Peptides against a protein of PDB entry 4KTY. Designs and how they scored, part 124

Target 1, 266 residues: chain A of PDB entry 4KTY
Amino acid sequence: YVLNDIGVIFYGEVNDIKTRSWSYGQFEDGILDTCLYVMDRAQMDLSGRGNPIKVSRVGSAMVNAKDDEGVLVGSWDNIYAYGVPPSAWTGSVDILLEYRSSENPVRYGQCWVFAGVFNTFLRCLGIPARIVTNYFSAHDNDANLQMDIFLEEDGNVNSKLTKDSVWNYHCWNEAWMTRPDLPVGFGGWQAVDSTPQENSDGMYRCGPASVQAIKHGHVCFQFDAPFVFAEVNSDLIYITAKKDGTHVVENVDATHIGKLIVTKQI

## One batch from the design tools (peptide; made by RFdiffusion4, then SolubleMPNN)

Design b2_p19_8_s3 (from b2_p19_8, 5 letters changed)
Fold by OpenDDE base, seed 5:
Structure b2_p19_8_s3 (fold): chain B 266 residues (1-266), chain A 19 residues (1-19)
Amino acid sequence: as target 1 above (266 residues)
Amino acid sequence: EYEVLGTNSDFAKLPRVLP
């Protein structure tokens, strides 16, 4: 989880899983220096750079360009005229070296690119890390641990009212660390996500969230446990918006989200 | 190939507040 510099990222559909090769290159020339530079840009105190909790949280923020001119600019509109299409990247090295050289955010990334670069960052700094793919991954916008799907009276989705969304797949990272800030038993794998999805106490970042905490429903444990919990275990709530402004719950599906979570087999 | 880390049924279900 630290030494392997070539990986596989899973994507596609849950019933048609696809693979993408990714070169992490954490040992290549200039990469460690770039990771240190990233932490410098984050104005991270030297005393915190040995703490994987702080490092992974800062990395989560800095791998995306939002808020702090971090590494990668996300784009999902299929318009990549001012940079490199996300699908064209084959590894982390070119991205990180470009960032170090230009000192400006690199365009463009999507979830697997963010996860790939973040994985390099973590491994480069000695934090065991892996990329995980969640099929039917929820994006909860209002922090209620639910996917509120609003329907018109004719049964069609009301896109204006429906703010929550479900990715066919989403990639993020798990980092291995102790969690002395949490109760005993909640160390180990921690979910961290650099794809800019939601604001977390002032910045677009996510984690570290204890995987054990998420599995057992301890959403009160820092950091961002409610959001990560929602990603893998949100209930779908189908709500009909009536013409008179009232809402009627039509159905609840507790089995749809987090259908399959996978990582590269060692 | 891939390792399955979990599925929907592996996660605790919490009480939810319906809109």
Scores: peptide ipSAE 0.594, ipTM 0.928, DockQ to the pose 0.901
Fold by OpenDDE base, seed 1:
Structure b2_p19_8_s3 (fold): chain B 266 residues (1-266), chain A 19 residues (1-19)
Amino acid sequence: as target 1 above (266 residues)
Amino acid sequence: EYEVLGTNSDFAKLPRVLP
């Protein structure tokens, strides 16, 4: 989880799983220096750089360009006119070296690119890390631990009434660390995500969220446990929006989200 | 070639407040 510099990222559909090779390149020339530079740009105190909790949280923020001129600009519009299409990247090295050289965010990334670069960042700094893929990954935009799906009275979906969405797949990272800030038993793998999805206390970042806490429903444990919980375990709530403004729950599907969570087998 | 870390059924089901 630290020494392997070549990986596999899973994507596609849950019933048609695909693989993408990714070169992390944490030992390549200039990469460690770039990771240190990232922390410098974040103005991270030296005293915190040895704390994997702080490092992973800062990395979560800095691998995306939002808020802090971090590494990668996300784009999902299928145009990518002012940079490199996300699918063209094959590893972290070119991205990180471009960032270091230009001192400007690199265009463009999507979830697997963010996860790939973030994985390099974590491993460079000695934090065991892996990329995980969640199939049917929910994006809960209103922090209610549900995926709200609004239906018109005729049964058609009204996509304008909610910002909630479901990815066919989403990639993020898990980082291994102790969590002295949490009760005993909630160390180990921590979910961290650099894909800019939601604001977390003023920045687009996510985690570290204890995987054990998520599995056992401890959404009150820092950081961002409610969001990560929702990604893997939101109920789909089908709501009919009546013309009079009332909402009627038509159905609840508790089995759809988080259908499969996978990582590269060691 | 992949390790399953979890499925939907592996997660605790919390009470939900329905609108």
Scores: peptide ipSAE 0.594, ipTM 0.927, DockQ to the pose 0.902
Fold by OpenDDE base, seed 2:
Structure b2_p19_8_s3 (fold): chain B 266 residues (1-266), chain A 19 residues (1-19)
Amino acid sequence: as target 1 above (266 residues)
Amino acid sequence: EYEVLGTNSDFAKLPRVLP
């Protein structure tokens, strides 16, 4: 399972699921060295490098270039003039080796690229990890655990007021570890995400968030449980912004988000 | 082939605060 250096990432639409192969290459020459280099660039204390909680959190920050000159620059503008289009990558090896050689962030990535590279990073450092895909994945940008969709009086979406968004799919990682910092029963799979989405206590990072905690609604458990909870379980709230400034809730959809969460079958 | 890890109905529903 964790020794498999070739994986499958699911994407597309929930009713038209697609697959892409991804070469993790955790055993290729120079890859482990690069992962150690990433932690060096993060200035991570040696004492923390044996702690999967700290390692996965640092990894979620460093696999993206924001804040700390990390591995990958995200781009969704469909231009990609100064690098490699996200769809052109076939694995983690070229990305990580380029980062190590150039010592500069590599362009460009999107969610599956971030997840692929992050998966290599985790596995290289002895953390069991997998990529998961969430169809109809919410991006809550104000931490209220719901998707606020603002409508004009004519029913059209008000793009200025609507800050939250829904991805047709989003990929992130789950890492296996114990959680001594949480109550008994909340170890095991932890959600971690290196795609830069929201600031978490000063950095674009996410997790580790206990999957069991999220499933049982314990959003107070560190780290970033509210955000991950919203990704898989937020309600869509359709709100009409009246001309007089009042807000009227038109509809609530509690079934749309987190329609399907999948990973490669073992 | 994929393994289903969960769906919307597998998660606890928390009270929502509406505007």
Scores: peptide ipSAE 0.603, ipTM 0.929, DockQ to the pose 0.885
Fold by OpenDDE base, seed 4:
Structure b2_p19_8_s3 (fold): chain B 266 residues (1-266), chain A 19 residues (1-19)
Amino acid sequence: as target 1 above (266 residues)
Amino acid sequence: EYEVLGTNSDFAKLPRVLP
């Protein structure tokens, strides 16, 4: 299934799941060359290009344009004047070929676009990869493994008091690899994410994070396990911000985040 | 169709530090 040229990406709402076709085009002319070019732009040593851990981590950084003039510029503000709206893309080929041709970041992407391009990148380089969709995906901005939701005294949400947010859905990738750098049992599927969300040791990148580690709460395992854990398993903490500046926890919801994680069925 | 890889209940719950 990881060799399929056409994929399906799930999006929408958890109670109204939608599908989007995506052409990965990993076997199309120029695509592999572009993937190699991406690694060249990342100044990745040749010795590391055979290591899926390093490759996937570099890929997670380079598929987004931040830090390193990587492939895709994200946009979530509905301003697409200098490029293509994220929804207009139908596959990875045009994006990657444009990047190779222009040698400049391509505009614009959102999570499924990042995931699509990243999936192509991984597959081109011989790394089994799939796209996964997490419904009610948390973005923990302060690294506390929680989703802080601040309420005014009247009960209304105050979005200014936190940078934490919840996506109705978020797409990222899982890449299959051994993890000799981790304890036995934590190889297999690794979460990697090229959507620029948080800084990871100096770059907007994410993973590889062992799926097994995340499932069992081993957030100390490299890379970015705390962030990925938070994406799928943050508790919602409802906090009332009092006028005197004090915070009162009103409620905790441990069931909301990571409601459903899906991928294309084989 | 889709394959379910997990749900909230599939993940370990860790201690939280509340404000």
Scores: peptide ipSAE 0.583, ipTM 0.925, DockQ to the pose 0.885

Design b2_p19_8_s4 (from b2_p19_8, 6 letters changed)
Fold by OpenDDE base, seed 5:
Structure b2_p19_8_s4 (fold): chain B 266 residues (1-266), chain A 19 residues (1-19)
Amino acid sequence: as target 1 above (266 residues)
Amino acid sequence: EYEVLGTNADFAKLPRKLP
């Protein structure tokens, strides 16, 4: 999880899983220096750079450009005129070296690009890390652990009222570390995500969230456990917004989100 | 080849507040 510099990222649909090769290149020239530079740009204290909890949290913030002029600018509108289309990247090295050289955010990324670069960052700094793909991944933007799907009276989705969304797939990272800040048993794999999805205490970042905590519903454990829990285990709540302003729950689907979570087999 | 880390059924369900 540290030494392997070539990986496979899973994407596509749950019933049609696809693979994308990705070169992490954590040992290539200039990459370690770039990772250190990233932490410098984050103004991270030297004393914290040996703490994988702090490093992974800072990394989740800095791999995306939001807030802090971090590494990658996300774009999902299929307009990539001022950079490289996300699908054109084949690895982390070119992205990181461009960032180091230009000292400006690199355009453009989507979830697998963020995950790829973040994986390089983590592995480069000696943190065992892997990329995971969640099919039917929820994006809860109001922190209620639900996917609130608002329907018109005719049964069609009210896109104006429906703020929560579901990705057909989403990629993030798991990093291996001890968690002295948590109760015994909640170390090991920690979910971290550099794709800018939600603000976490002032920055677009996510994690580390204990995978064990998420599996057992301990959403009170730092960091961002509610959001990660929602990504893999949100209930879909179908709500009819009536003309009189009342809301009626039509249906609840507790099985839709997090259909399949996969990683590269070792 | 992929390793399955989990599915929906593997996660604890929590009480929810319905709108």
Scores: peptide ipSAE 0.519, ipTM 0.903, DockQ to the pose 0.917
Fold by OpenDDE base, seed 1:
Structure b2_p19_8_s4 (fold): chain B 266 residues (1-266), chain A 19 residues (1-19)
Amino acid sequence: as target 1 above (266 residues)
Amino acid sequence: EYEVLGTNADFAKLPRKLP
């Protein structure tokens, strides 16, 4: 998880899983320097740079450009006129070197690009890391641990009543570390995500969230456990919005979200 | 070629928001 510089990222549909090769290149010239530069740009104290909890959290913030002029600008509009389409990237090296050279955010990324660059960052700094793909990944925007789907009285979906959404797939990272800040048993794999999805205590970042905590429903454990929990285990709540403003729960689907979570087999 | 870390089932290609 540290020494391998070539990886595979899973994407596509749950019933048509596809693979994308990704070159992490953590040992390539200039990459370590760039990772250190990223931490410098984050104004991270030297004392914290040896703490994988702090490093992974800073990384999740800095791999995206939001808030802090970090590495990658996300775009999902299918235009990409002012940069490189996310699908054109084949590895982390060109992105990181461009960032270091230009000292400006690189355009553009989507989840697998963010995850690829973040994986390089983590591995470069000696943190065991892997990319995880979650099919039917929920984006809980209102922090209620459920995926709200609003229906008109005629049964049609009203997408304007909620910002909640489901990705056909989403990629993030898991980083291996001890968690002395958590109870015993919640170390190991920690979910971290650099794709800018939600604000976490003032900036777009996510994690580290203990995978064990998520699995056992300990959403009170730092960091961002509720959001990660929702990504993998939200119930779909079908709500009819009545004309009088009342909401009626019509159905609950507990089987849709987190249909398949995978990582590269070793 | 992949390790399953968890499961719950339905479909998509490039990242897209499902209504």
Scores: peptide ipSAE 0.479, ipTM 0.809, DockQ to the pose 0.264; fails the geometry check
Fold by OpenDDE base, seed 4:
Structure b2_p19_8_s4 (fold): chain B 266 residues (1-266), chain A 19 residues (1-19)
Amino acid sequence: as target 1 above (266 residues)
Amino acid sequence: EYEVLGTNADFAKLPRKLP
């Protein structure tokens, strides 16, 4: 399962699930070397390279170009003049080899591209990993574990009053590892995300966050549990912004976010 | 085919601070 060099990434809408093939190519020539190069660029100590917690966290940071000239530059504005459109990629190999060759970030990626490359990175380094897709994935920008939706008095959405947003779908990775830094029972699958979304203690990275911790609401567990929790389980808070500046909560929807989380079946 | 790893109902609900 996790040793397959070809995978399937789910995307689209929750009611119209689509599939995209992705070649991980973790066994192809130069790919492992590139993954090691990535860790070199991250200035990761050799002693930490055997620790999946550290490796996955570093990978989360380095697969995106932010902060550290990592692998991929994200673009969501449909402007891809200086690179390859995210949809044109079919696998990780070309991206990683280009990064190694050019020693510059590769343009461009979106969530499934980040997830694909990150999956290759993890697998190359012996960390079992899979790509997961979350439909109606929240992006909590203010760390309040809720998705604020502001409405004008006429009922129209005012998107300028919050940076919170909901993706129709979002892809990230789960990596299998023990978590000796957490209480017993919170090892296993860990959510890690290389798509640059929020700053995590100084860098755009996310995880590893224990899936079990998230499921049981242990948002205090490192790393980035609040953010991951919000991605899959934030409440939608509909707020009317009145002319006098007051806010009135009109409705709360606790069922909308994280409608469906899927991965490739074994 | 996909494997369902979870849905909204699978996650614990936490107290929320409403604005």
Scores: peptide ipSAE 0.487, ipTM 0.889, DockQ to the pose 0.880
Fold by OpenDDE base, seed 2:
Order: C-alpha cells, then structure tokens, then sequence
Structure b2_p19_8_s4 (fold): chain B 266 residues (1-266), chain A 19 residues (1-19)
C-alpha cells in the first residue's frame, strides 16, 4: 500500500467522482536526496528529522513556496504564463527534481499537486501516508468552526462580507504516527496539508491534526485542529446583513460540508 | 475503487456561537 509508487487521486464533484493517476516515484534516483534537501532548506535541526510530528509539520510548510521558498507555487488564476499548468503534472518526480536543480520554487500547483508531492515527501522519509479527498470542503478563514455566508436583503451573497468559502473538492494528506504529545488514543492517522490556505502560527502550514481528535470534537489538540474540523464538519450559516447593520440568521445547513471523504482503496 | 473514510455524520457536533 504505502510502497506503491503509483497512486490514484480522486477529484471532481461528489456526484461525479473522477480519478487522476499520480506517480509518486519515491524510489526514483535523486528523490530521497531532494527530500533531505527540502529539510535542509527549512533549516530543520537534525534531532527533529527523526520525529514524524516535526517532519510532517515542516513538510506541510515547505511543499508550498510561501514564507520559505518551498517547492511549489500555487496558482488558481487559469493563466499559468510563467510555468506549467497544474493539470499538466503527472507525478512528483519532475517537480522535485526541478526544485533540486533550480533551487527555486516550481510553478504551478493546486491541491492535488501539493498532495501528490507531499505524499512522496512523507513516504521517502519513512512516514506512511495517503492522499484523501474531501467533497464540499470548507475554508474557514476566521477559526470560528463555521461557514458564514452573508446575504444581502434581496437574498444575493454579499461577497465583501463573505470571507469563508467552500471547495467542490479538496485534497490533503494523512500521515500515520504516534502522538506522545496527545492523550492516549489520538495517534494513528494525522491530517496534514501543504496547500497554502491559512496562516498557522506565522506560516502557511497545516497539521498534524489527529483524525480521531477531529472525529470526537477535540479541536483544542495541536496542530490546527479547528481548521481541519471546519473543513469537514462546519455548518453553513446563512446570515442576512440588514441595512441597519444587524445580522439575522436565516438558515443553518449542517449536512453540506464534508459530504464525502475518500482515499484509494487498498 | 475508493474507500470511504467518513462523512459529515461521522464527526462530533459542537455547540456554535451564532452572530
């Protein structure tokens, strides 16, 4: 399972699921060396490189180019004039080798590209990892664990007030590790995400967040549990902004977010 | 071809603060 160098990433719509082949290439020449180089660029202490908690957190930061000139530049503008369109990538090898050769961030990625490269990084370093896809994935930008949709009095969305958003799908990674920093029972699969979405204590990174903690509502457990919780389980709150400045809750949808979370079957 | 890891119903519901 975790030794497979070719995988499948699920995307599309929840009612029209699509598959994308991805070559991880964790055993290809130069790939492990590149992963070590990534940790060198992060200036990661040698003592921490054997700790999957620290490694996965550093990886979530370094696979994206923000903050630290990491591996991939994200772009969603549908132009991609100065690089490779995200849809053109077929695996991690070309991206990682280009990064190692040029020593500059590679353009461009979106969520499945970030997840693919991050999966290679984790597996190269001996961390069991998989890619997961969440359909109707919320992006909570104010850490209140809900999706606030602000409406004008005429019922149209107020784009100025509405800062939260929902992806039709989003891909991230789960990494298997013990969590001695958490209570017993919250080891195992940990959510980690290298797609730059929110700042986490000064850097665009996410996780590791205990999947068991998220499932049981322990959002106080490090790292980034509130954000991951919101991605899979936030309620949609429809709020009308009245002309007098008051807010009125019109409706609550508790079923829309996290409609389906899937991974490649073993 | 895919394994279902969960749905919205599999997660604990927490109290929310409404505006």
Amino acid sequence: as target 1 above (266 residues)
Amino acid sequence: EYEVLGTNADFAKLPRKLP
Scores: peptide ipSAE 0.516, ipTM 0.901, DockQ to the pose 0.901; fails the geometry check

## One batch from the design tools (peptide; made by RFdiffusion4, then SolubleMPNN)

Design b2_p20_1_s1 (from b2_p20_1, 8 letters changed)
Fold by OpenDDE base, seed 3:
Structure b2_p20_1_s1 (fold): chain B 266 residues (1-266), chain A 20 residues (1-20)
Amino acid sequence: as target 1 above (266 residues)
Amino acid sequence: MYKLDFNNLPTYDTEKQLIW
């Protein structure tokens, strides 16, 4: 989880799982320097750089360009005219070295690119890390732990009212660390995500969220446990918005989200 | 990756799984 510099990332559909190779290159020339530079750009104090909780949280913010001119600019509109298409990347090294040399965000990434670069960052700094793929990954936009799907009276989705969304798949990272800030038993794997999805206390970042806490429904534990919980466990709530302003729950699907979670076995 | 269309969600008769 630290020494392996080549990995596999799962993607595609739940019924047609695909894999892509990814070169992390955490030991390549200039990569450690770049990771330190990333923490410098974040203005992270030296005392915090030995704390995997702080490092992973800062990393989740800095691997994306939002807020802080971090490493990667995300794009999901299939228009990549001003950079490299996300699918063209094969590893982290070129991205990180480009960031270090240009001192500007690199275009473009999607979830597996963010996860790949973030995995390099974590491993480079000695934090055991892996990439996890969640199929049918929910994006809770209002932090209510459910997917609110608003319907017109004709049964079609009201896209104006429906703010929540579901990705066919989403990739994030799990980092291994102790959690002395949490109750006993909630150390180990922590979910961290550098793909810019939701604001967390003023920045686009996510985690570390205890995987054990999420599995046991402890959404009150820092950081961002509700969001990660929603990604893997949200119910789909189909709501008809009536003309009189009332809402009626038409259906609840508790089985759709987080149908498969996959990571590479080491 | 892409956002699913809630009007036409694919359905699979599978249980939730964690594989590593």
Scores: peptide ipSAE 0.324, ipTM 0.811, DockQ to the pose 0.802
Fold by OpenDDE base, seed 2:
Structure b2_p20_1_s1 (fold): chain B 266 residues (1-266), chain A 20 residues (1-20)
Amino acid sequence: as target 1 above (266 residues)
Amino acid sequence: MYKLDFNNLPTYDTEKQLIW
């Protein structure tokens, strides 16, 4: 997961899985320099640059432009007049080199673009990394580990009250590292995500969250385990908001979120 | 990628699978 400079990213629908090739190009000219530049822009101390926990967390913040003028500007409104449509990117190299030369965030990315660039960053720095796709990926905005779907009395979704959302698919990264900051057994693959979804201790970043911890429901382990857990395992809670201000739980669906999680096999 | 419409969620006859 370090030496491969080309990969496959899964996307589409759970019943119609699609793949796209992605050129990571971690060995291309200027890419290492750019990765170092990214850490410089983050004002990362030299002492931390050898720690994959710190590097992956900083990377998750800096691959997105939020907070720190990082690499990529996200756009999900299908308006890309001032940049490159996310679907037009085929690899990380052009994005990273543009960032390095312009010293400004590159437009535009969505989850697979963020994941692709982040994968290059990790691999370039010697951290084994892969891209994971989760179908029916939940976005928990209040960290309650569930999707709260508010309904009007007529049964329609109240979009004003419903803040949580579900992506048809979402891509993030897993980075291989030891976790001496966690109990024994929670090293290995760590979920990290550079797509700006939620604020984590003051910045739009995510992880590293132990995959083993997530699998076993240990959401108390740093970093951002509750959010990653919710992405793959939250329940849909249908709540009727009555005119009198009371809330009634109408239904609970534990089967919709995280229908399929896939990554490229070795 | 797109956010799902909760008024019209697609239904699939597949079980939840973790291929991690």
Scores: peptide ipSAE 0.290, ipTM 0.799, DockQ to the pose 0.888
Fold by OpenDDE base, seed 4:
Structure b2_p20_1_s1 (fold): chain B 266 residues (1-266), chain A 20 residues (1-20)
Amino acid sequence: as target 1 above (266 residues)
Amino acid sequence: MYKLDFNNLPTYDTEKQLIW
């Protein structure tokens, strides 16, 4: 998980799983320097740089460009005229080196690119890390742990009533660390995500969230456990918005979100 | 990656599998 510099990222559809090779290159020239530079840009105290909790959290923020001019600019609108299309990247090295040389965010990334670069960052700093792909990944925008689907009286979806969404797939990272800040048993794999999805205490970052905590429904544990939980286990709530302003729950689907979570076996 | 259209959700004959 630290020494492997080539990985496979799963993507596509749950019924048509695809794989993409990704070169992490955590041992390539300039990469460690760049990772240190990233932490410098984050103004991370030296004392914190030995703490994987702090490092992973800072990394989750800094791998995306939001808030802090971090590494990657996300783009999901298929407009990549001012950079490199996300699909054109094959590894982290070029991205990180470009960031280091230009000192400006690199364009563009999507989830697997963020995850790839973040994986390099983590591994480069000696944190065991892997990329995880979640199919039917929910984006809970209001932290209610459900996906609200509003329907008009005619049964058509009204997308204006919620910002909740579901990705066909989403990639994030899991980092291996102890969690002395959590109860015993909630160390190990921690979900961390550098794809800018939600604001977490003032910054677009996510995690570390204990995978064990998520599995056991301990969404109160720091950091961002509710969001990660929602990504993998939100119920779809179909709500009819009536003309009188009342909402009626028509249906609940507890099986749709997080249909498959996969990672490369070591 | 893309956001799902809830007006046209794909149906899959696959059980939920959390391989965490």
Scores: peptide ipSAE 0.257, ipTM 0.760, DockQ to the pose 0.866
Fold by OpenDDE base, seed 1:
Structure b2_p20_1_s1 (fold): chain B 266 residues (1-266), chain A 20 residues (1-20)
Amino acid sequence: as target 1 above (266 residues)
Amino acid sequence: MYKLDFNNLPTYDTEKQLIW
């Protein structure tokens, strides 16, 4: 989880799982320097750089360009005219070295690119890390732990009212660390995500969220446990918005979200 | 990756598998 510099990332559909190779390259020339540079750009105090909780949280913010001119600009609209298409990347090294050289965000990434670069960052700094793929990954925009799907009276989805969304798949990272800031038993794997999805206390970042806490429904534990919980466990709530302004729950589906969570065995 | 269309959600006859 630290020494492997080549990995496999799962993607595609739950019934047609695909894999892509990714070169992390955490031992390549200039990569450690770049990881240190990332923390410098974040203005991270030296005292915090030995704490994997702080490092992983800062990394989740800085691997994306939002808020802080971090490493990667995301694009999901199939318009990549001013950079490299996300699918063209095969590893972290070129991205990180470009960032270090240009001192500007690199275009473009999607979840597996963010996860790949973030995995390099974590491993480079000695934090055991892996990439996780969640199929049918929910994006809860209001932290209510459910997917609110608003329907018109004709049964079609009201896209104006429906703010929540579900990805066919999403990739994030898990980092291994102790959590002295949490109750006993909630150390180990921590979910961290550098793909800019939701604001967490003023910045686009996510985690570390205790995997054990999420598995047992302890969403009150820092950081961002409600969001990660929702990604894997949200119910789909179908709500008819009537013309009179009333809302009626038509259906609840507890089976669609988080159908499969996979990671490469190392 | 893409966002699902809630009007056309695929159905799978498989139980939720969390390999965590």
Scores: peptide ipSAE 0.315, ipTM 0.807, DockQ to the pose 0.909

